# Peptides against a protein of PDB entry 6NYY: the designs that were tried, part 73

Target 1, 212 residues: chain A of PDB entry 6NYY
Amino acid sequence: KHFEQAIERVIGGLEKKTQVLQPEEKKTVAYHEAGHAVAGWYLEHADPLLKVSIIPRGKGLGYAQYLPKEQYLYTKEQLLDRMCMTLGGRVSEEIFFGRITTGAQDDLRKVTQSAYAQIVQFGMNEKVGQISFDLPRQGDMVLEKPYSEATARLIDDEVRILINDAYKRTVALLTEKKADVEKVALLLLEKEVLDKNDMVELLGPRPFAEKS
Target 2, 212 residues: chain A of PDB entry 6NYY as posed
Amino acid sequence: KHFEQAIERVIGGLEKKTQVLQPEEKKTVAYHQAGHAVAGWYLEHADPLLKVSIIPRGKGLGYAQYLPKEQYLYTKEQLLDRMCMTLGGRVSEEIFFGRITTGAQDDLRKVTQSAYAQIVQFGMNEKVGQISFDLPRQGDMVLEKPYSEATARLIDDEVRILINDAYKRTVALLTEKKADVEKVALLLLEKEVLDKNDMVELLGPRPFAEKS

## One batch from the design tools (peptide; made by RFdiffusion4, then SolubleMPNN)

Design b2_p17_4_s4 (from b2_p17_4, 7 letters changed)
Fold by OpenDDE base, seed 4:
Structure b2_p17_4_s4 (fold): chain B 212 residues (1-212), chain A 17 residues (1-17)
Amino acid sequence: as target 1 above (212 residues)
Amino acid sequence: PEFVELASGLPVTTVIP
């Protein structure tokens, strides 16, 4: 308990016990985090879920914590599943509420960054080709693009395609597992924090062997 | 441990048909 709390403090910051969410906001957070949790549970290359919480921490209103594998090399398939897991919150909001919120802003940023990196840094797109260039850092005025306007358009199009494919995959998954998302969300509203054991009790064992 | 955090603020931005 104390060790876990210490790790949580280092990574997530201090719990903002003073932040009172409205019931509807809390419900939205619960379903959002349930989406992340369930997506991660049923995606082969997603990291194992350790904890999911709807207690606000730092700038976040909720979080899902995963145990990353010590891996230095990622396949395209692994990156796709990670994108899907990251989209799980937004997709859950869409499925259950028929609306999207600003809650997924950081998730969308991460997905966007991953998509660009795959296409322009890792050479993982056949149309763009095996090229690699540095992405502009936030705040760097890109004065000169290292590629033509035609290539820029192609990159933008392929990024959108990749994100949309990940989104559709996530929609399909969470639609299939809609009842599981609801179970997790409802239990989150009751307990505010779930661990791996709670998830196993609700959903059964994760269908993928944890490659240690 | 890796955290996937929900950003602060939950105003509705788009109604999905």
Scores: peptide ipSAE 0.008, ipTM 0.509, DockQ to the pose 0.076
Fold by OpenDDE base, seed 5:
Structure b2_p17_4_s4 (fold): chain B 212 residues (1-212), chain A 17 residues (1-17)
Amino acid sequence: as target 1 above (212 residues)
Amino acid sequence: PEFVELASGLPVTTVIP
């Protein structure tokens, strides 16, 4: 209990129990987090879900917590599934509400950063090729890009393609699993916090063996 | 650390002030 709370504090900050969400906002958060949870559940290379919560913490209205694997090497497939999991909230909002909210800002930032890293740092894009450049850090002097404007445009285009592919994959998955997303969202609205056992009860065992 | 953050970042629904 204390250790879990400590991890939760590190991840989400202090519970802001004083932050009262309007019922419609709470519903949006529930479906958003359910999207993350279900995407992570059914993506082979996603990390296993530990907890999903719609209790506001720090700067977050909700969160899905995963157990990261201790790995130093990531495949392109793993990174894609991680992107899809990260897009799960936004996609869920789109599927259920036909609208998008600002709640996915952090998710989109992470997805964007991952996409750029895959293309310009890890050489995972065939069109851009086997290149590795340091991404400018926030606040670093605009170092002259070591590549042409044409290459910059190519990178930008390929980033968009990668993100869109991840988005489409997530849409397909969560559309197929729409009923599961709803089950999770509804239970979140009742319990506010779900763990792995709750997910197993709702969805059955995760179809992918947890690599111990 | 940045790679770990990019790869390990938890999805969070963020409150925009």
Scores: peptide ipSAE 0.024, ipTM 0.600, DockQ to the pose 0.125; fails the geometry check
Fold by OpenDDE base, seed 1:
Structure b2_p17_4_s4 (fold): chain B 212 residues (1-212), chain A 17 residues (1-17)
Amino acid sequence: as target 1 above (212 residues)
Amino acid sequence: PEFVELASGLPVTTVIP
């Protein structure tokens, strides 16, 4: 408990119990976080869900927390499932509300960064090839790109393709599991915080064995 | 560092604009 709370504070900040969300905003957050939770539940290479919350923390309105594996090497398949899990919130909003909100900005940033890293750092794209460039850090003025404008355009195109593929995969998954997303969202609106046991009670055991 | 954070399994958050 204390260790989990410490991690939650470091990552999410302090709970803002004084922040009153409008009912419609709270509903949006619940379905958003349910999308993350359900996507993570049914994606083989996603990390196991520890906690999902719609209690605002720091700058966040809600969060899904996963248990990181002590893993230093990631496959392309693992990175794709992580991208899909990260898109789960945005996709859930689209499925249930037919609209998108600004709440997914951080998720989109993470997905974009992952896509660029896969293509230009890890050499995981066949068209771009086995290249590795350091991505500019936040605040670094990139004076000169180490590649041509033609390569830049190719990178941008392949990033869009990768993100769109992850998005389509997530749409297919959460459409199939739409009833499960609804169950999680409704329970979140009631309890505000769910753990792994709550998810097991709602959805059954996670279909993937926790790799030790 | 941000990609490392994603890879580390850090929480996915809904952010207030």
Scores: peptide ipSAE 0.022, ipTM 0.597, DockQ to the pose 0.114
Fold by OpenDDE base, seed 3:
Structure b2_p17_4_s4 (fold): chain B 212 residues (1-212), chain A 17 residues (1-17)
Amino acid sequence: as target 1 above (212 residues)
Amino acid sequence: PEFVELASGLPVTTVIP
């Protein structure tokens, strides 16, 4: 108990016990986090869910915690499923509320970074080709892009295509699993924190064997 | 174990170090 709380404090910051979310905001967070959790549950290459919480920590209103696999190499399929999992919160908000919130900003940033990395660092896009260059770090003088404006436009277009494909895949998944997202969201509103066992009781065992 | 936190929240200007 004390050790887990210490790790949670280091990672998530101090529980802001004082920030009482309004009921509507808490509902939005619950469905957002349920979207992440359910997407991760039913995507083969997503990391296993450890914990999902709607208790505000630091600057976050909720979070889903996953156990990364000890992998040094990622396939395009794995990266796509990770993108879908990351989009799960935004997609859940769209499906259940017909509106989007600012809560997915960090998720969209992560998805954008992953998409650019796949195309310009890992050479995973056939149209752009087998290129690898470092993305400008924050604070590096905008070194002249080692590619033409035409290539820049192509990269931007292919990034949008990749993100849209991940988004559509996530919409299809969470629409199919809409009842499961609702079950998780409702249980989150009741318990505020769910673990892997709660998810197994609610949804059944994860359909993918955890590669130990 | 490096935990990947997918945090929903206010726009945190996460300064990626």
Scores: peptide ipSAE 0.017, ipTM 0.576, DockQ to the pose 0.075

Design b2_p17_5_s1 (from b2_p17_5, 12 letters changed)
Fold by OpenDDE base, seed 2:
Structure b2_p17_5_s1 (fold): chain B 212 residues (1-212), chain A 17 residues (1-17)
Amino acid sequence: as target 1 above (212 residues)
Amino acid sequence: MESSTFDREGFLEERKK
């Protein structure tokens, strides 16, 4: 308990128990987090869900925590599933509300960073090719790009394609699993916090063996 | 520990930098 609370404090900051979300906002958060949870549940290469919460904390209104595998190498397929899981919240909002919110900003940042890394650092795009450039860190002086403006445009286009493909994959998945997203969201609204056992009770066992 | 967070401030957080 104390250790979990310490981890939660590091990840989410202090619980802002005093922050009363409007019911509609709380609903949005619940469905957003349910989208992450369900996407992670049904994607083979997604990290196992540890906890999902809609209790507001210093850094966010809700969160999903995953147990990352201790791995140093990632395949293109693994990175795609991670992108899809990360898009699960935004996609859930679209499916259930027909609108999107600013809540997915951090998710979109992560997806964007992953997509650029795949294309310009890991050489995982066929059109751009086997190249590897360091991405400018936030705050680094924009050094001259080691590639032409034409290459930059190509990179940007391929990043967009990759993200859109991940988005479409996530839409297809969560549309298929729409009832499961609803179940998770409703249970979140009731319990505010769910763990892996709650997910098993609600959805059945995760279809992918946890590689211990 | 990788966490997804539902951003509280959304666009407003970028303006405070």
Scores: peptide ipSAE 0.209, ipTM 0.715, DockQ to the pose 0.491
Fold by OpenDDE base, seed 3:
Structure b2_p17_5_s1 (fold): chain B 212 residues (1-212), chain A 17 residues (1-17)
Amino acid sequence: as target 1 above (212 residues)
Amino acid sequence: MESSTFDREGFLEERKK
């Protein structure tokens, strides 16, 4: 108990009791976080959900926390499912509200970084090929790209294709599970915080065996 | 522990300080 609370303080910061979200904003956050939670629940290679919250904290208006497996090697399929889970919030907003918000900025950044890494660092794209280039680190002089402008355009195109494929996969999943997203969102609006047990009560046990 | 965060408007500006 004390150890979990300490970890929550380190990760989530202090609950800012002072930020009262408007009901419409709180609803948007609830459905966004429900999208992440449900996507993670039904994607085999997504990390298990630990906690989902719509209580504003110093780092955001809502959050989903996952227990990552101690994994050092990732497959292309695993990275795709992680991208889909990360897109779950944006997709949920689109499905339920027909509009998108700025709330997914960090998610889109993560997805973009993952897509570029897959293509230019991990050699996971057939068109670009078995290449590995160091991405410019924050603060490194943008050294001349070790590849042509044509290759740069190809990389950009393949990144967009990969992200769009992940997006479409997520749309298909959350459309199929639309009722589950709504159940989670509504319960979030009531309880503000859900754990794994709440998810099991709502959706049943996660269909994938937790690799212990 | 990995977390997804719903970003607050202007929060990214606070991270740059």
Scores: peptide ipSAE 0.203, ipTM 0.706, DockQ to the pose 0.395; fails the geometry check
Fold by OpenDDE base, seed 1:
Structure b2_p17_5_s1 (fold): chain B 212 residues (1-212), chain A 17 residues (1-17)
Amino acid sequence: as target 1 above (212 residues)
Amino acid sequence: MESSTFDREGFLEERKK
């Protein structure tokens, strides 16, 4: 109880019970969070879902919390599944509403950062090659890039390709699992908060063995 | 702990434009 409350305070701040979302906004949030939850459920290398909530908090209208595995090394495949899980909210919005919202801004930032890191820090792209450059930190003087403008364009193109591939993979997954996304979203609208047990009751056991 | 957050500020900014 105290630990969960502490985590909730750190991630979400105080529950602002006073924030009345419009019903349509609340529905959008529910389907967005359901997209994350379902993507994480059916992606092997996604972190296990701990909690999903559509109760507005200081920094967000909804959230999904995952228990990260204590991993120091990530494969390209693991990073892809994490990207897909992160895109799950945006993809769910597209599938169910035919429109996208600003709600995915933080998700897109994370996906963008991951894609750039994979290409320019981890050397995971064949076209760009086995390179590793430091990404500019916020506030660092934009020092001259140690590569040409042609290489910069190549990096940007390959980042877009990687994100698009992750997006397409997520669309395929959540389209296949569309009924599950809807079940989760509807239950979120009813309960506002779901845990792993709720997901098991709704979807059945997660198809991947928990690496003990 | 990783969290995905539905960004409120993005939503509010879009309403203000």
Scores: peptide ipSAE 0.215, ipTM 0.709, DockQ to the pose 0.785; fails the geometry check
Fold by OpenDDE base, seed 5:
Structure b2_p17_5_s1 (fold): chain B 212 residues (1-212), chain A 17 residues (1-17)
Amino acid sequence: as target 1 above (212 residues)
Amino acid sequence: MESSTFDREGFLEERKK
């Protein structure tokens, strides 16, 4: 308990008990987090859900926490599922509200970073080819790109394709599981915090064996 | 431990690594 709270403080910051979200905003957060939770539940290569919360902490209005697998090597398929899980919140908002919010900013950043890494660091795109370039780190001087403007355009196009494919996959999944997203969102609005056991009670056991 | 966050408008959560 104390250790988990400490980790939560490090990841999410201090619980801002004083920040009262408007009911409509709280609903948006609940469905957003439910989207993450359900996507993670039904994607084989997504990390196991530990906790999902709509209690504002630090700069976050809600969060989902996952136990990362002790995995050092990732396949394209694994990275795709992780991208889909990360897009789950945005997709849920679109499905249920017909609108999108700024709440997915961090998610989109992560997805963008992953897509670029797959294409320019891991050589996972056939059109770009078996190349690996260091992405500029935050704070590094924008060194001249070691490739042509034509290659830069190709990279940008392939990044968009990859993200769009992940998005479409997530839309298909959460549309199929729309009732489950609704169940999770409603339970979040009631309990504010759900754990793995709550998810099992609500949705049944996760269909994928936790690779120990 | 990985986490996704619903961001508040205008706040870039630099999650400190």
Scores: peptide ipSAE 0.202, ipTM 0.713, DockQ to the pose 0.380

Design b2_p17_5_s2 (from b2_p17_5, 12 letters changed)
Fold by OpenDDE base, seed 5:
Structure b2_p17_5_s2 (fold): chain B 212 residues (1-212), chain A 17 residues (1-17)
Amino acid sequence: as target 1 above (212 residues)
Amino acid sequence: MKSSFIDKEAFEAERAA
């Protein structure tokens, strides 16, 4: 109990027990988190799910916790699946509610950062080519971009294509697994917190062997 | 821990601090 609480504090911040969400907002959070959970469950290269919660912590109204793999090298396919998992919340909102919320802002930031990194740091885009540039960190003097305006436009276009492809892939996945997303969301609304065992009971074993 | 659903006001407040 104390150790779990300590980990939860370090990772999730302090529980905002005082933040009372309206029932409709709580429902939105549940389906959003269910989207992440289900996407992560059925994507081969997603990290294993440890915990899903709709109890507000710090800035988060809900969260999914994953076991990070000790991995130093990532393939394009792995990065794509991670992007799809990250988009799972937004996609779930679209599928179930026909609208999107501001809740996915951090997810979108992460996806955007990943897409740019793939194209301009890892050389993973054929049109842009085998290039590697340091992305300006927040606070770094925006040094002149080491590439032309034309290259900048190309990068932006290819980033949008990559993100859109990840989005479409996620839509296809969660549409196929729509019933599973709903099962997870409903159970979240009941229990507020789910672990890996709850997911196994609900969805069956994860179809991918846990890399030990 | 990935916070997947963020309170906009809380998020903006932390960025402003």
Scores: peptide ipSAE 0.187, ipTM 0.752, DockQ to the pose 0.297; fails the geometry check
Fold by OpenDDE base, seed 1:
Structure b2_p17_5_s2 (fold): chain B 212 residues (1-212), chain A 17 residues (1-17)
Amino acid sequence: as target 1 above (212 residues)
Amino acid sequence: MKSSFIDKEAFEAERAA
């Protein structure tokens, strides 16, 4: 209990009990977080879900927390599933509301960063090839790119393709599991916080064995 | 790992600081 609370404070910040969302906005957050939770549940290489919450903390209106794996090497397939899980919130909003919000901005940033890293740091794209260079940090003077403008355009195109593929995969998954997303969202609106046990009660056991 | 639904106003305030 105390350890979990400490982790929540470090990851999410302090609860903003004074921030009252309108019911419609709270519903959007619930379905967004349910999308993350369900995507993570049914993707083999996603991290195990620890907690999902729609209680505002810091700059977040809701969050899904996963148990970090002590993993230092990632496959392309693992990175794809992580991207899909990260897109789960945005995709859920699209499926249930037919509209998208600004709430997914951090998710999209993470997905974008992952896609660029896969292509230009890890050499995981056949068209771009076996290249690796450092991505400019925010505020670093854009040093002369070690590649042509044509290569830059190719990189940008392949990043979009990778993100779109992840998005389509997530749409397919959450469309198949639409009823499960709704169950999780509705229970979130009731309890505000769900743990792994709540998810097991709703969805059954996670179909992937937790590597102990 | 954490995924969050982000408050736009809070995000903008953090970037302005």
Scores: peptide ipSAE 0.241, ipTM 0.790, DockQ to the pose 0.360
Fold by OpenDDE base, seed 2:
Structure b2_p17_5_s2 (fold): chain B 212 residues (1-212), chain A 17 residues (1-17)
Amino acid sequence: as target 1 above (212 residues)
Amino acid sequence: MKSSFIDKEAFEAERAA
């Protein structure tokens, strides 16, 4: 307990016990995090869920923590499932509330970064081809792109397609598992923190073997 | 730790920092 709290403090920051969300905002966070949790549960190449919480920490109002795999190589399929898991919160908001919030901004940033990396760093897009360029880091001088404006437009189009495909996949999944998302969200509203055992009790065992 | 739901004000405050 103390060790986990220490790790959580280092990773997530201090609990903002003073941040009282309105009930409707708390509900939004619960369904958002439930979306991540359920998406991760039913996506083969998603990391196993360790913990999901709607207790605000640092900048986050909620989070889903996964057991990271010691993995150095990623397939296109693995990256897609990770994108879908990352979109799970936004998709859940859309499904349950018919609206989207600013809460998913970091998720969208991560998805965007992953999509660009797949296309321009890993050569995973057939239209763009087997190219690899460095993405500008935050604060790096905007160096001239080593490709034409036509290529830039193609990259942007293919990034959008990839993200939209991941989004649609996530919508399909969470629509199918809508009842499970609701179960998780409701239990989050009650307990504020769920672990893997809680998820097993709610959803049954994860259908994919955890790679040890 | 994947902070999946971000407080807008907290996020903006960090960028301004």
Scores: peptide ipSAE 0.245, ipTM 0.796, DockQ to the pose 0.287; fails the geometry check
Fold by OpenDDE base, seed 3:
Structure b2_p17_5_s2 (fold): chain B 212 residues (1-212), chain A 17 residues (1-17)
Amino acid sequence: as target 1 above (212 residues)
Amino acid sequence: MKSSFIDKEAFEAERAA
């Protein structure tokens, strides 16, 4: 008990017990987090879900926590599944509410960063080619890009294509699993916190063996 | 890894800090 609480404090920050969300806003958070959880459940290369919560902590109104795989090398397929999982919240909002919120801001930042890294750092795009450039770090003088404006436009276009592909993949997945997203969201609204066992009870065992 | 639904007000406050 004390150890789990300590881990939750380190990872999630202090629970904001004083923050009362309106019912409709709490519903939006529940479906958003359910989208992440279900996407992660059915994507082979996603990290295993540990916990999903709609209890506000720090700057988050809800969160999904995953056990990272002990790996140092990532394939293009693995990075795509991670992008899809990260888009799961936004996609769920679109599917269930026909609207999007500001809640996915950090998710979109992560997806954008991953897409640029794949194209300009890891050489994973055929049109851009086998290139690797350092992305400007926050606070570094925007050094002149080591490539032409034409290459910059190509990179931007290919980033959009990659993100859109991940988005479409996520839409297809969560549309297929729409009933599962609903089940998770409703259970979140009831319990506020779900663990892996709750997900197994609700959805059945995760279809991918945990790499031991 | 953690994904979160971000509170806009809290996020803006953190940036202003």
Scores: peptide ipSAE 0.217, ipTM 0.771, DockQ to the pose 0.325

Design b2_p17_5_s3 (from b2_p17_5, 12 letters changed)
Fold by OpenDDE base, seed 1:
Structure b2_p17_5_s3 (fold): chain B 212 residues (1-212), chain A 17 residues (1-17)
Amino acid sequence: as target 1 above (212 residues)
Amino acid sequence: MKSSTFDKEAYEEERKA
């Protein structure tokens, strides 16, 4: 109990109990977080879901918390599933509301950073090839790119393709699991916080064995 | 790993600080 609360404070910040969301916003958050939770549940290489909440904390209106795997190496497939899980909120909003919100801004930032890293740092794109460049950090003088403007355009195009592929994969998954997203969202609106056991009760066991 | 619904107002407040 005390340890979990300490982790929640470190990861999520303090509960914003004074922040009252409008019912429609609260509903949007519930479906957004349900999208993350369900995507993470049915993606093989996603981290195990620990907790999902629609209680505002710090800079978030809700969150899905996962237990990170202690791993130093990531495959292209693992990075793709992580991107899909990260897109789960945006995709859920699209599927259920036919509209998108600013709620996915941080998710899209993470997905964008991952896509660029895969292409320009990890050499994981066949068209761009086996290259590795340092990405400019915030505040670094953008020195001249070590590649041509044509290569820059190619990188940007391949980043977009990678993100769109992840997005389409997530749409397919959450469309297939639409009823599960609904169940999770409705239960979130009732309980505000769900743990792994609630998810098992609602959806059944996660179809992927936890690699011990 | 944590994914969260982004609070735009909270983000804008921190950028102004």
Scores: peptide ipSAE 0.265, ipTM 0.806, DockQ to the pose 0.351
Fold by OpenDDE base, seed 2:
Structure b2_p17_5_s3 (fold): chain B 212 residues (1-212), chain A 17 residues (1-17)
Amino acid sequence: as target 1 above (212 residues)
Amino acid sequence: MKSSTFDKEAYEEERKA
């Protein structure tokens, strides 16, 4: 209890119980978080879900918490599944509402950063090749890119392709699991917080053995 | 812990626009 509260404080800040979301906003958040939760449930290389919440905390209106594996080496497949899980919120909004919100900005940032890292740091793109460049940190002076403008354009194109492929994969998954996303979203609207046991009751056991 | 967060600030900015 105290440890979870401490982690929640670090991740989410103080629970601002006082922000009454409008019912439509709360619904949007519920389906967004349900998208993350369901994508994470059915993607092999996604991190196991610990908790999903639509209670506003600090900078977030909702969140899904995952137990990261202590893993230092990631495969391309693992990174793709993580991208898909991260896109799950945005994709859920599109599937259920036919519109997208700014709520996914942090998710899109994470996906973008992952895609660039795969291509320019990890050499995981065949067209760009076996290159590794440091990504500019926020606030670093725009140092001259160690590659040509043509290479920069190629990188940007391949990043977009990778993100779009992850997006399409997530759309396919959450369309197949649309009823499960709805079940999770509806239960979130009722309970505001779900754990792994709630997910098992709704969806059945996760199809992938958690490597403990 | 990795968390996905629904970006409140971004969402609130869109509502004010």
Scores: peptide ipSAE 0.171, ipTM 0.755, DockQ to the pose 0.794
Fold by OpenDDE base, seed 3:
Structure b2_p17_5_s3 (fold): chain B 212 residues (1-212), chain A 17 residues (1-17)
Amino acid sequence: as target 1 above (212 residues)
Amino acid sequence: MKSSTFDKEAYEEERKA
């Protein structure tokens, strides 16, 4: 008990007991987090869900927590499924509300960073090729890019293609699983916090064996 | 990894502190 609370405090920050969301905003958060949770449930290479919450903590109005595998090497397929899981919130908002919110800002940042890293650091794009460049760190003078303007445009185009492919994959998945997203969102609105057992009761066992 | 619905107000408050 005390150890779990300490871990939750370190990972989630302090609960903002004073932050009362309007019912429509709380509904948006519930469907956003349900999108993340369901995407992570049905994507093979996504990390297993531990907890999903719509209780505001730190900089978040809600969160989904996953158990990361101790993994040092990532495949292109694994990175794609992680991108899809990260887009799950935005996609859920689009499917259920026909509108998008600022709630996905951090998710889109992470997806953008991952896409650029795959193309310019990991050499995972066939058109750009087997290249690896250091991305400018925050605060480093924008050193002259070690590549031409034509290569820069190609990189930007291929990043957009990769993100759009991940987005379309996520739309297809969450459209197929739309009823499951709704079940999770409705139960979140009732309980505010769900664990892995709640997800198993709602959706059945996760279709992928947890590689311990 | 943690995903979260972004709180714009909390982010703006932390940038002002």
Scores: peptide ipSAE 0.254, ipTM 0.800, DockQ to the pose 0.329
Fold by OpenDDE base, seed 4:
Structure b2_p17_5_s3 (fold): chain B 212 residues (1-212), chain A 17 residues (1-17)
Amino acid sequence: as target 1 above (212 residues)
Amino acid sequence: MKSSTFDKEAYEEERKA
């Protein structure tokens, strides 16, 4: 209990006791977070879910918390599954509401950053090739890009392809698991907070062995 | 790792500060 609360404060920030969401907004948050949770549950290379909450904290209206794996090397497959998990909220909103919200802004930022890093830093794209460039940091004078305008266009195209592939993969997964997303969302609306045990009771054991 | 539903109002308030 005390340890969990301490972790929640570090990861989530302070509870926003004054922020009252409208029922429809709270429903949107529940399905958004359920999308993250279910995507993380059924993606092999996703981090295991520890907690999911629709209680507003810090800069978020809800959150899904995962136990990070102690690893220094990431495969392309691992990065893809992380992208899919990150897109789970947006995809859930699309599947259940037929509309998108600003709720996915930070998720899309993370996905965009990951996609660019894979292509221009990690050399994980066959068309762009085995290159590694530092991305301009915010505030660096736009020094001449170390690559041509043609290469810049290629990078932009391949980033879009990668993100779209991750998006389609997430749509396929959450469409298959639509009933599970619904179950998680409804239980979130009831309990506001779910842990790993609640998820096991609801969905069964995670199909991938946790690396001890 | 943490994924969160983004609070637009909180973000806009922080950018104005």
Scores: peptide ipSAE 0.258, ipTM 0.802, DockQ to the pose 0.364

